# Ledger of designs, part 316: peptides against a protein of PDB entry 7UQJ

Target 1, 160 residues: chain A of PDB entry 7UQJ
Amino acid sequence: PELYQNFNITPPRGVLFHGPPGTGKTLMARALAASCSSDERKITFFMRKGADILSKWVGEAERQLRLLFEEAKKHQPSIIFFDEIDGLAPVRSSKQEQIHASIVSTLLALMDGMDNRGQVIVIGATNRPDAVDPALRRPGRFDREFYFPLPDVKARFKIL

## One batch from the design tools (peptide; made by RFdiffusion4, then SolubleMPNN)

Design b2_p27_8_s4 (from b2_p27_8, 11 letters changed)
Fold by OpenDDE base, seed 4:
Structure b2_p27_8_s4 (fold): chain B 160 residues (1-160), chain C 160 residues (1-160), chain D 160 residues (1-160), chain A 27 residues (1-27)
Amino acid sequence: as target 1 above (160 residues)
Amino acid sequence: as target 1 above (160 residues)
Amino acid sequence: as target 1 above (160 residues)
Amino acid sequence: LEKVVREVEPAPQEEIEADPYPYPPLP
């Protein structure tokens, strides 16, 4: 985030972290949040799990998303991190289409409604980028994707 | 891995990674697995999510745990990583006690049945260590706990 | 640490943590030190910054390295962590070659002089592994390299 | 970020066979 400001690069509105489970996508999102916090400018980090928004807030998931984006806007500069975003916005499967479609449409509208002047970045993490609704992966939404491949088992040796 | 050898410290059978969500417990477990392989000695890494074992394998969860530990023993040296282990072995709550108690008892027996000579390490990751059955947190099971604090804002800056 | 024992893998004398700035190499090193400390066996953690050894101790850098390794040997089991080791042991560039070559040669000799029976591990952290003298990256020195992806700052504290 | 994640992945030596499929196929 700070790098984009320092380099006068338009920060992405949304960043999709994708790659196999346990590649540190969730790890990267809080790092970005925390690296972009200066002593002068603390970044507020909002974390939500996609499955939790669906399961804990049945019928209120849209409202919870709206409230989350409103809080993030109030606490600018901020990062909204969606862990397991494929759980929030799955590719339309026939049996749950209406509820998922409404939540996806709300998330799309909230991301589209983030003016370029807002200091809010959305990070989605998924183990299955192809399970995320392609509408979220378009420019102005999750328009940057970062693949978190499995650290080569060779590189993995290099972590411990 | 190597530090415990150099220090002649008995390696734990089980390591509990605990701390707030999105702190890279899963990344560390993969990194541990990776670091402990060598060009000569590849480590097999088994990852399971606690909720998946309960939800996908209703009535087969015990068998799946047994198979997992048998495969890990066949593919020594190996790591078994349980992501969200609090989902697999919650603190006994009255209404679901029987199924959870049976799965917990099976996991306890499998961990206890790992001979100290076995090249199998079990890593549990949880966001709520107090939601993990205390029986799993005893010596000979998850006898090492690694608290994964939230990086201080100053340590946060160092990561980006 | 523990996995290498279980696997009867000879622990490296030196571990190179490399990856982009802030990637929690320092955090991981501290957390490795903490994880390898038991209630019975506390690990002594020595942290030095490569640039500090060069800049604060002009003409004494070799002596400071020797003293550091002697203290680490006295306080076994111990970890020596070099943050920004590329500042201590840059790839030979023509104008500063003599002073850097002497410090590098001293560090090489100190690492080579660590008997396999010593409970001292050296961890070097760099953002630029290719800026580290290749002589340090050989077997018996920093013979394990550890790449640190950019991961979450809030989540990296959860790595150890 | 992609480079960083990619560089952790190809760092060089020791193969943990991460079973890419978290579940063995049903026999």
Scores: peptide ipSAE 0.000, ipTM 0.298, DockQ to the pose 0.093; fails the geometry check
Fold by OpenDDE base, seed 2:
Structure b2_p27_8_s4 (fold): chain B 160 residues (1-160), chain C 160 residues (1-160), chain D 160 residues (1-160), chain A 27 residues (1-27)
Amino acid sequence: as target 1 above (160 residues)
Amino acid sequence: as target 1 above (160 residues)
Amino acid sequence: as target 1 above (160 residues)
Amino acid sequence: LEKVVREVEPAPQEEIEADPYPYPPLP
């Protein structure tokens, strides 16, 4: 929220952090939450793993997503961080179509239903951006992508 | 502090985070401060920009450094993070020699005066390690260097 | 390897990074691998997710662990990083006892079989240290634990 | 623990199927 306000940038409804595992996507999301929280303006950080939503809440995943977005809206300014979002919203593959399609559809509807005036930022993290349903990567959803590359190899540390 | 206690490692007096801009040096320092703070043991995080110390405190920069180290010592366990430390302690270039030499000398003296038992860690961040005075990079000062490489440049930030 | 050599500390056979998700455990492990590699001494970094070893390799997980440790030994100095190690070696819960018990036993044997002279460090990361089999947390295995706390929101960043 | 990012050569993946470092497809 404040990060984008300080830049006079319309906060994206959703930000996709993608890149190899361990590139600091989750750390960055938390640090953004922390950096945007002041003593006066605590940012509430909601974290969910995509795979955990599917595994723990088979049949309630949609309800849990709705509750998560409602709680995030109630505790504005807030960040919803989906770690491993490719686990929640995989590219439409034939065999798991119905349950995953409903969860993706619910997530899409929740992201589309967020007014730009809400101080709720959704951050999705993935190691496989191509494994995320393309419908999530459209404008008004995860419309900003941040690659977290592997830190370049060429760095000589002289441990003196 | 606790990290080094848990390792039974003498905490370095200073750590140099170096690497290209935007590689998460500041984020890492904050995450380390956070990662070393518990409910019982709050780590106080002091942040200064090297250029700000020079620009705001022409003639008082030495005093401000002393006060910073005293405050950090008072609020142990603590981290002093110098962002853009190359701005505070540039390699001795001809024209700004006297004022910079005194500030560097003061920083050196403050780092040398820290007892290894003090739970004060100094983290310097720079984009240009070669622009940091080599005297700071000696054992007992910034004796540990950490490169933060560029995340591999080919990452097309497709802002869709 | 070199990190512990520089500290004159016997490298632990295993290090457990634990703490809330997104506290930078994986980033730290990569950064350690990086910090210990020089142009002359490249540290090979092996990364596996605990859950992926179980899900992809049902029936071969033991063989894959052996191959991983052999490869790590072949490419010394090396770090084996298990992200979400609680997924690979969960606390013995009643229903999945046999396959998980064999994997845990294999991991234990591999860690016990590492000569202290081997430049192989095993780093386990978990969000739930209490969900890791206590047998892994014994001396000679994951005998060093590192808590990665949440950036405590109450960390007074006194920017003095 | 000071996060130092050097040359982590990815494990030579030829024999170990699961790419621990899925390189983003070349653009």
Scores: peptide ipSAE 0.000, ipTM 0.182, DockQ to the pose 0.071; fails the geometry check
Fold by OpenDDE base, seed 3:
Structure b2_p27_8_s4 (fold): chain B 160 residues (1-160), chain C 160 residues (1-160), chain D 160 residues (1-160), chain A 27 residues (1-27)
Amino acid sequence: as target 1 above (160 residues)
Amino acid sequence: as target 1 above (160 residues)
Amino acid sequence: as target 1 above (160 residues)
Amino acid sequence: LEKVVREVEPAPQEEIEADPYPYPPLP
């Protein structure tokens, strides 16, 4: 926040963290929230898992997303972190088209509806950026992507 | 390895990392693997997600677990990291009793079958230790538990 | 700490995080500290920048290092994180030989003087592991190295 | 609404306080 305020840099609306499992995407999001909070400006961190939104709230996932974004807006500055966003927003051409299409459309609308002045940052984490709807990866949404490689520990982590 | 060898301390067979999502359980497991590797002794790190073993290998999950433990034994010293182990090894009393009972039983047998001299450490990560079968949390299995609190940043790092 | 206590693994005396700028070395150190703290066992995190120790305490840097290690020992379990450790511990053959030689020697002695039972972990972060004195990279000091590759962020985050 | 708001953990999971002293003075 202060870095963005001091430099007049508009914070990205959405950031996609992508890379192999266990590369610290979620931890980085939390630690970014921590590092960006000051004594005067606590950042509110909201975390949701894409699969949990679908599984807990079958048919209510859209309402849950709306409530999440409203609460994040109420507690500005805030970060919304979606872990496993590929579970929430699969590519529209996948065989589960109908149930996911509404959720993706709601998430798109919520991200588009975030005013540029909103101190709400959305971070999506995925192991498969190609499984995320390309509409989410467009400018004004998840327009910034961070690849989290496996820490190239000189020890060959043969992830078999 | 050398610390355990020099002190005749039997390495724990299994370690349970538990705590809220995004507390760095997976990252800690990778960091431990990398920290324990030296230039001469590279630790082989095997990572599996509990849900992925169930979803990719319906009916073959037991065979995949056996192959994983054999490959880990072949590439000693090694770490097997199970992310979301509650997805692989749910409590036996949960309504999904039958399909998971065989997988849990196989994992128990594989952990019990690890020779005390084996340079194979199993790390399980979960958000819900109470959702993990208590049989896995017994001595000789996941006998060591590590709570990953939320970075309850209210725990002032009194950075004195 | 609990990780190392529960494992009866003697915590590494020192861990070197190396890799390009902005790869999350500092963030990882904080996240490891946070993840290793429990409700019962708060880890005390000490963060210092190598250049700041030299700049703030010209001629007292050795005393400041001693005080830091004593305070870390007093508040066990603790992590001492040196960001930009190449600024604190340059290679002895570099043109700043005399002033830095004493600081490096003091840091070596402090790391060597950490009892195996001390719950003090030292993490050094650098962009240039080859600029760090090889004596610090020996067993019993920064004996464990973690490479933080550039996240192969095909998207240049021009961190302007 | 309160029950749904409680079940939807919309509450800030964490207020993360930044370290005001990233380089605290040595004691």
Scores: peptide ipSAE 0.000, ipTM 0.321, DockQ to the pose 0.051; fails the geometry check

Design b2_p27_8_s4 (from b2_p27_8, 11 letters changed)
Fold by OpenDDE base, seed 5:
Structure b2_p27_8_s4 (fold): chain B 160 residues (1-160), chain C 160 residues (1-160), chain D 160 residues (1-160), chain A 27 residues (1-27)
Amino acid sequence: as target 1 above (160 residues)
Amino acid sequence: as target 1 above (160 residues)
Amino acid sequence: as target 1 above (160 residues)
Amino acid sequence: LEKVVREVEPAPQEEIEADPYPYPPLP
């Protein structure tokens, strides 16, 4: 947010962290959130797990998403991190289509509405980018994808 | 592993990483797997998500656990990381008892059998340590627990 | 770096990983390095130990830093990881002041010059953030700090 | 080793708890 102001770069609306499980997507998101705070300017980091928003808020997931984005806007500059976003916005499958379609639609609308929301960045983490609704992966949404490879065997050796 | 050798510390059979979501448990486990490998001694890191073992291997979860532990033994020194281990071995609830009890029992037996498995360490990560079967949290299993606090607001400021 | 291109986000000049020894800072840096490479675009990861640059290159540390940053720029997108950066850039103490001041000044200038250096990110790891020259911890340098808490004392021993 | 990820700016807010994976229905 301030970085984007300081550098006159349009902040991405959404960033998708994808890669094999345990590649540090969640920690990278936290790390990025942390890394982007200066002593002078506090970023509010909201974390939600995708499946939790669906399970804890059965029938209210849309409202909770709206509230989350409102709180993020109130506490801007802010990061909303969706861990396991494939749990929030799975690819439309025929049998679960309607409820998921509504939540995905709400998330899409909330992301599209971020131009007017000031300094709110959304980070989604997934192990399965192909399980994330392609509508979320479009420009102005999660238009920005980060592959978290397995620390390659060599990278394991160099992480080693 | 090398750390344990260097310090004459008996390597734990199992290590439970617990704490709020996104505290870097998974990454710490990968980090540790990697930090414990010297250029001379390659540690093989196996990662499985607890829920994935249940979902992908419905009816074969026990066999997959056995195979995982055999592969880990074959590729020793090895780390087996179970991300979201509360998904593999939830606290015994009456309605899901039998199938979960068998998987938990298999995991318990595999962990108890690690004395004969050489240099295999199991790391379990959970957001809910109280959702992990207490039998797994006993000596000789995940007898070793790590709280990953939320980076405290101050620790977030220091992660800041 | 590709991440930064793909996202039009200004890459941080520098990220400081700090926290107790063995908290996986070095490994996180390597994991982060590894996590951001796609099969299509390899990031060149340069690792140097802070004390090694001082000890191996007595009197040439500045030249080696310059060469490192030039190589990183030549092989961009690149990450320069300074493990134990407190060894490279200790807080100014009176008796070692002049030589360290020059190396710190060179590192500062190299980091300040990264705007013109393209896709090079510097990660510094330290066990003692307070031993890192505060000039390095300013905006445009290591303006981003990551506290690696002790995995609780139980944590290190169990990771051992 | 491979690439590092982008800047998102200011301070830490509290993480809200994540719910466990939906278990597949028992067969």
Scores: peptide ipSAE 0.000, ipTM 0.316, DockQ to the pose 0.053; fails the geometry check

## One batch from the design tools (peptide; made by RFdiffusion4, then SolubleMPNN)

Design b2_p28_1_s1 (from b2_p28_1, 12 letters changed)
Fold by OpenDDE base, seed 4:
Structure b2_p28_1_s1 (fold): chain B 160 residues (1-160), chain C 160 residues (1-160), chain D 160 residues (1-160), chain A 28 residues (1-28)
Amino acid sequence: as target 1 above (160 residues)
Amino acid sequence: as target 1 above (160 residues)
Amino acid sequence: as target 1 above (160 residues)
Amino acid sequence: PLPVQVLEPHPELKEEFEELQKKLKEEY
């Protein structure tokens, strides 16, 4: 948050962390949440896994998303972290369209319904950005994307 | 690794990384793999997700585990990383016993069949160590366990 | 651990983690500490911030370093993690020389006084390896260095 | 093919590490 205030950058509503598995996407999201939390300004960090939201009946998955965004808004400033967001919002053309389409539509509506003045940031993490519905990657949603490279083999060598 | 040389500790065949989601278990396993690779001695890193192995027919999951261990042995020194190992090897008392029991038995046999001189390390990562079959947590398997704490609010601030 | 036994690598006394802020240096140190602790062999993890040691009177900072190394030796196997070590041990040619020189000299003496058989690893983390006194980067001290890359320029841009 | 990742140095850091390995080999 301070970084955005200091840079006069309009904070994105949504940020997509993408890169190979185990590049620290989830860790970085948690670290961001913590670095934004001061003693005077605690940030609430909400974490969900995309597949764990889908493991419920479609209507219950939508309800859980709504409740998550409501809780995030009540506890603002807040970060919503979706781990494996490709599991929640696969590309619409994927053969399992009907079950996912309602959940994707609900997530899109929830992201579009966030006030620009809301202190709620949504972070999605995926190993496959191309497996995420392109509708989520549009301006006003996950309009910022972050590639987490594999930690360099050289950087890894000296730790051991 | 250094700690184990200095400590005269028999290197475990298997290491269980456990702790809350997004504490960097997968990143650590990757960093360990790469930090053990030199220009003279490349380590092969194999990564699988527990649930992704189960998503196949039971007999195909067992075959994929066998092939994984064979490839790891061919490409030694190697690390096999199982992310979400609780998804692969849930506690035997869980009501879905029949499908998981064969895969757990195959994984146990593959770990027990590793030569103590084999340059193959198996790393399991879980958010729920108590959800992993206790048979995997025995000596000669995942006989070392590593708790990844949430970085304290103060420790989180310094990562960013 | 096994990888080092198999590689016949002499464990360094000190490892320097360097790279841009937010690359997970502190987390990696904690996860390394965790990854060396078994039920039979708990590793004690000591964490200090360089600047927090300096915020006290110089004589108390030196005493705190001595006490830290004594506690680490008592609780061996142990890891001492210095976050922001550039704050503790700036380059000797930096204009604040007199206050830092005594603390740097104390840290050097403490690292040199570690027995090669001592089960104490020192990890320093910095965003500026060039701001760390080169005397700390010599063999028998922080003789291994690790570059934590930024998640790609595109990854950094869209978190901001 | 099983996703076997041989961890290779990032090409941009390849030179800096070859130079560091050379220094390490000269000091030992």
Scores: peptide ipSAE 0.000, ipTM 0.246, DockQ to the pose 0.053; fails the geometry check
Fold by OpenDDE base, seed 3:
Structure b2_p28_1_s1 (fold): chain B 160 residues (1-160), chain C 160 residues (1-160), chain D 160 residues (1-160), chain A 28 residues (1-28)
Amino acid sequence: as target 1 above (160 residues)
Amino acid sequence: as target 1 above (160 residues)
Amino acid sequence: as target 1 above (160 residues)
Amino acid sequence: PLPVQVLEPHPELKEEFEELQKKLKEEY
């Protein structure tokens, strides 16, 4: 509420930034965090990579997600940014199925369990929005999607 | 040369962008590519992630690097951007040693084998410059390092 | 220079960010400013809106531009960001001709008068690149153009 | 330790972002 009360926007619980790599998704998330932060109201920015949660925390990924959300709640107002969220929450039909399914289920539960009054915003960044579980893209989760296109490089250098 | 001939600067063969994640390293690389591209001289921008080269192509990573550099040479002037280059070229002392050592050696050889006359610039981005093999940070390789600090919101806006 | 001397890129004197409104041009300029600032080398970021220079400073706009460039020179390395620069520098053929022509001429002279050794970068943002005087888009001025495409904001706001 | 970055706010960004948000709301 209050982070977006300043913006008169109903806070998206989750925002999905999608688009080609290097379109500034992560930078935009940080800049949004910085812009929403005020001298009176410092925003705590948490960042994780989807692949890091899987690779570094095999078997503890669920606990790490819970701790991340608890820490974000403790440091409200806060932003949780998941870079490469498609690495964390692939479509349930992919052959590496069981480990991913439990992590996705935990993330879904954590996003659903965010009270509407929580000053925690979750931003997911992906290069492949279709590789993200559609369950994450439902209302009350990543219900807002922002496409970050490549900067179309119309550099008109006329060297005269 | 000619990309930097217009700039009268000895082109760094390699530029290391380092700093915290989401500081706009990739976006800056694209913006630099875009800004160096003219209507007459379109720069071809190649982007790879260090982890993607390793993950997709166990045993072919060396070949993929060679092909990437050949394709970049074919499409001169060009920029090769390695996002998360610490994933491709970890410090040789890391216990996952053998596969990484060969890829690092190939990348070193490719960077050393760039004729000073090549219109190919290599940009590596990392969050951990100390995790990048010091051999890559030597003159003639990634000899230039750019720290991308977090947007230190202490940009002194003196509102006058 | 040294901002870009660190980059060994001839600093664009001016960079034009163009694209539809809400594409993050201003945010990107701030994020770039912040990313180029280091612990050792803080960049001073100056921001002005083109319309504000015209509306708030009718008859003093030229002096305000000079003061802005002098202050930016005093606080080097610095970035001057002009948001809505099409408001400051409309195409000379628009019927409000005389006042705009003098301001444009002053801005041109200030950009031309930036010694190649000045660590001052000018970023202009516009929604209408064709509404910006072509004289500003010449080499040595806003010689680099970045198109910010609309994030295809498929904000599926299902307002249920 | 989680890299907790406290982003210090810029008060001036607030007004500009409110204006951008207002413009975005009026166009959509």
Scores: peptide ipSAE 0.000, ipTM 0.305, DockQ to the pose 0.038; fails the geometry check
Fold by OpenDDE base, seed 1:
Structure b2_p28_1_s1 (fold): chain B 160 residues (1-160), chain C 160 residues (1-160), chain D 160 residues (1-160), chain A 28 residues (1-28)
Amino acid sequence: as target 1 above (160 residues)
Amino acid sequence: as target 1 above (160 residues)
Amino acid sequence: as target 1 above (160 residues)
Amino acid sequence: PLPVQVLEPHPELKEEFEELQKKLKEEY
């Protein structure tokens, strides 16, 4: 927190974790949430799967996104983690435009509506960064991208 | 290459990883992919979820499978990993026969059409090997099966 | 087994693992399954995802639950692990009442119908304990709840 | 390192996985 104030660095409103599946994106998001939690300052970690927001909440996905951001703002400092965000905000394809466009538009508005004074970090995880709507990858949204490479053979020999 | 030629062992066109969920099937498939990658010879790792091929590509699943195998062949040496393959090729149930049967038939044809000279390995992962169409478990397809048991308590005390 | 007989502790018919996603609920359920398996006494571990029971088995979810409990009883000592149980037995919402209510009613009846002499343990995992039907959280069902906290920074530094 | 829960193949399968890994390395 203090570090971002001192450097006039607008804290990234969103961080995109991308890379091959099971490279530990979800685990890093959790590691960051725990590492940023001190005894004095617990970070609230909200996790949603992109596909679950679309499939479980057909017709209410927008409302659920709003509620999620409101709850994250209420429980700040907080992290909102969207696992498989390409399932929530896929690249605009011509045939499914209306439902996906409304959800994307809502997510964009929620990310844009985060006042820079809010201690809410949004982390998106995807295996397909190019399958995420480019509008989400704009400055003031998911403006930082972290590539999760496959662990090298040497890293795997420590795991095998 | 030379070892398979000498033993008249047709390299397994497919390997089935089966066992309880989160036993590391997906991770092992990746570990194998990285362990087989040398500095000189990178293996291209293609990953798809079986359910995603059916749900995201309704009516195009066959085309997407063909493209996946073509791309894997183009980027050989390569591994195609199907996570949750029972979602792609479920046991033939009477009510959903046509759509699932066409996808299974396409996957069978693609696996059968892999020339033995191709450096393309197919890995399927399932929690339910008996829910995978038996036609996929035939020789020249997923003809090797690896059971992923639950790691023993002792293995978990190293993780906890 | 013997320990529960000695203490007149009715073995919990169900244990609810709850906490933030990837806190190791599924991992712990498996650790428990492995820890309870001796060389002489293998525990059979049955795993289902709540959403998979609803989505893959539309109209047969009740039958699949019955078969699962029958198979678990046949292979006792056994553990039935429901991952994402909030997907199977969501809180009763007014609009989806009939299909969800029948599945919940079936699961309740199956848990209530487990004779205390059965060596069948049911473990439910959820990220949203409040999204699980309160009827499942009653005594004689999921009557023990284990919170899986986010691993502290120090625990994560051992993992990182 | 992110605990990539490399679920070690069960010790009983370790040899089969090492052999599979070796075969896969030798193939490539």
Scores: peptide ipSAE 0.000, ipTM 0.253, DockQ to the pose 0.029; fails the geometry check

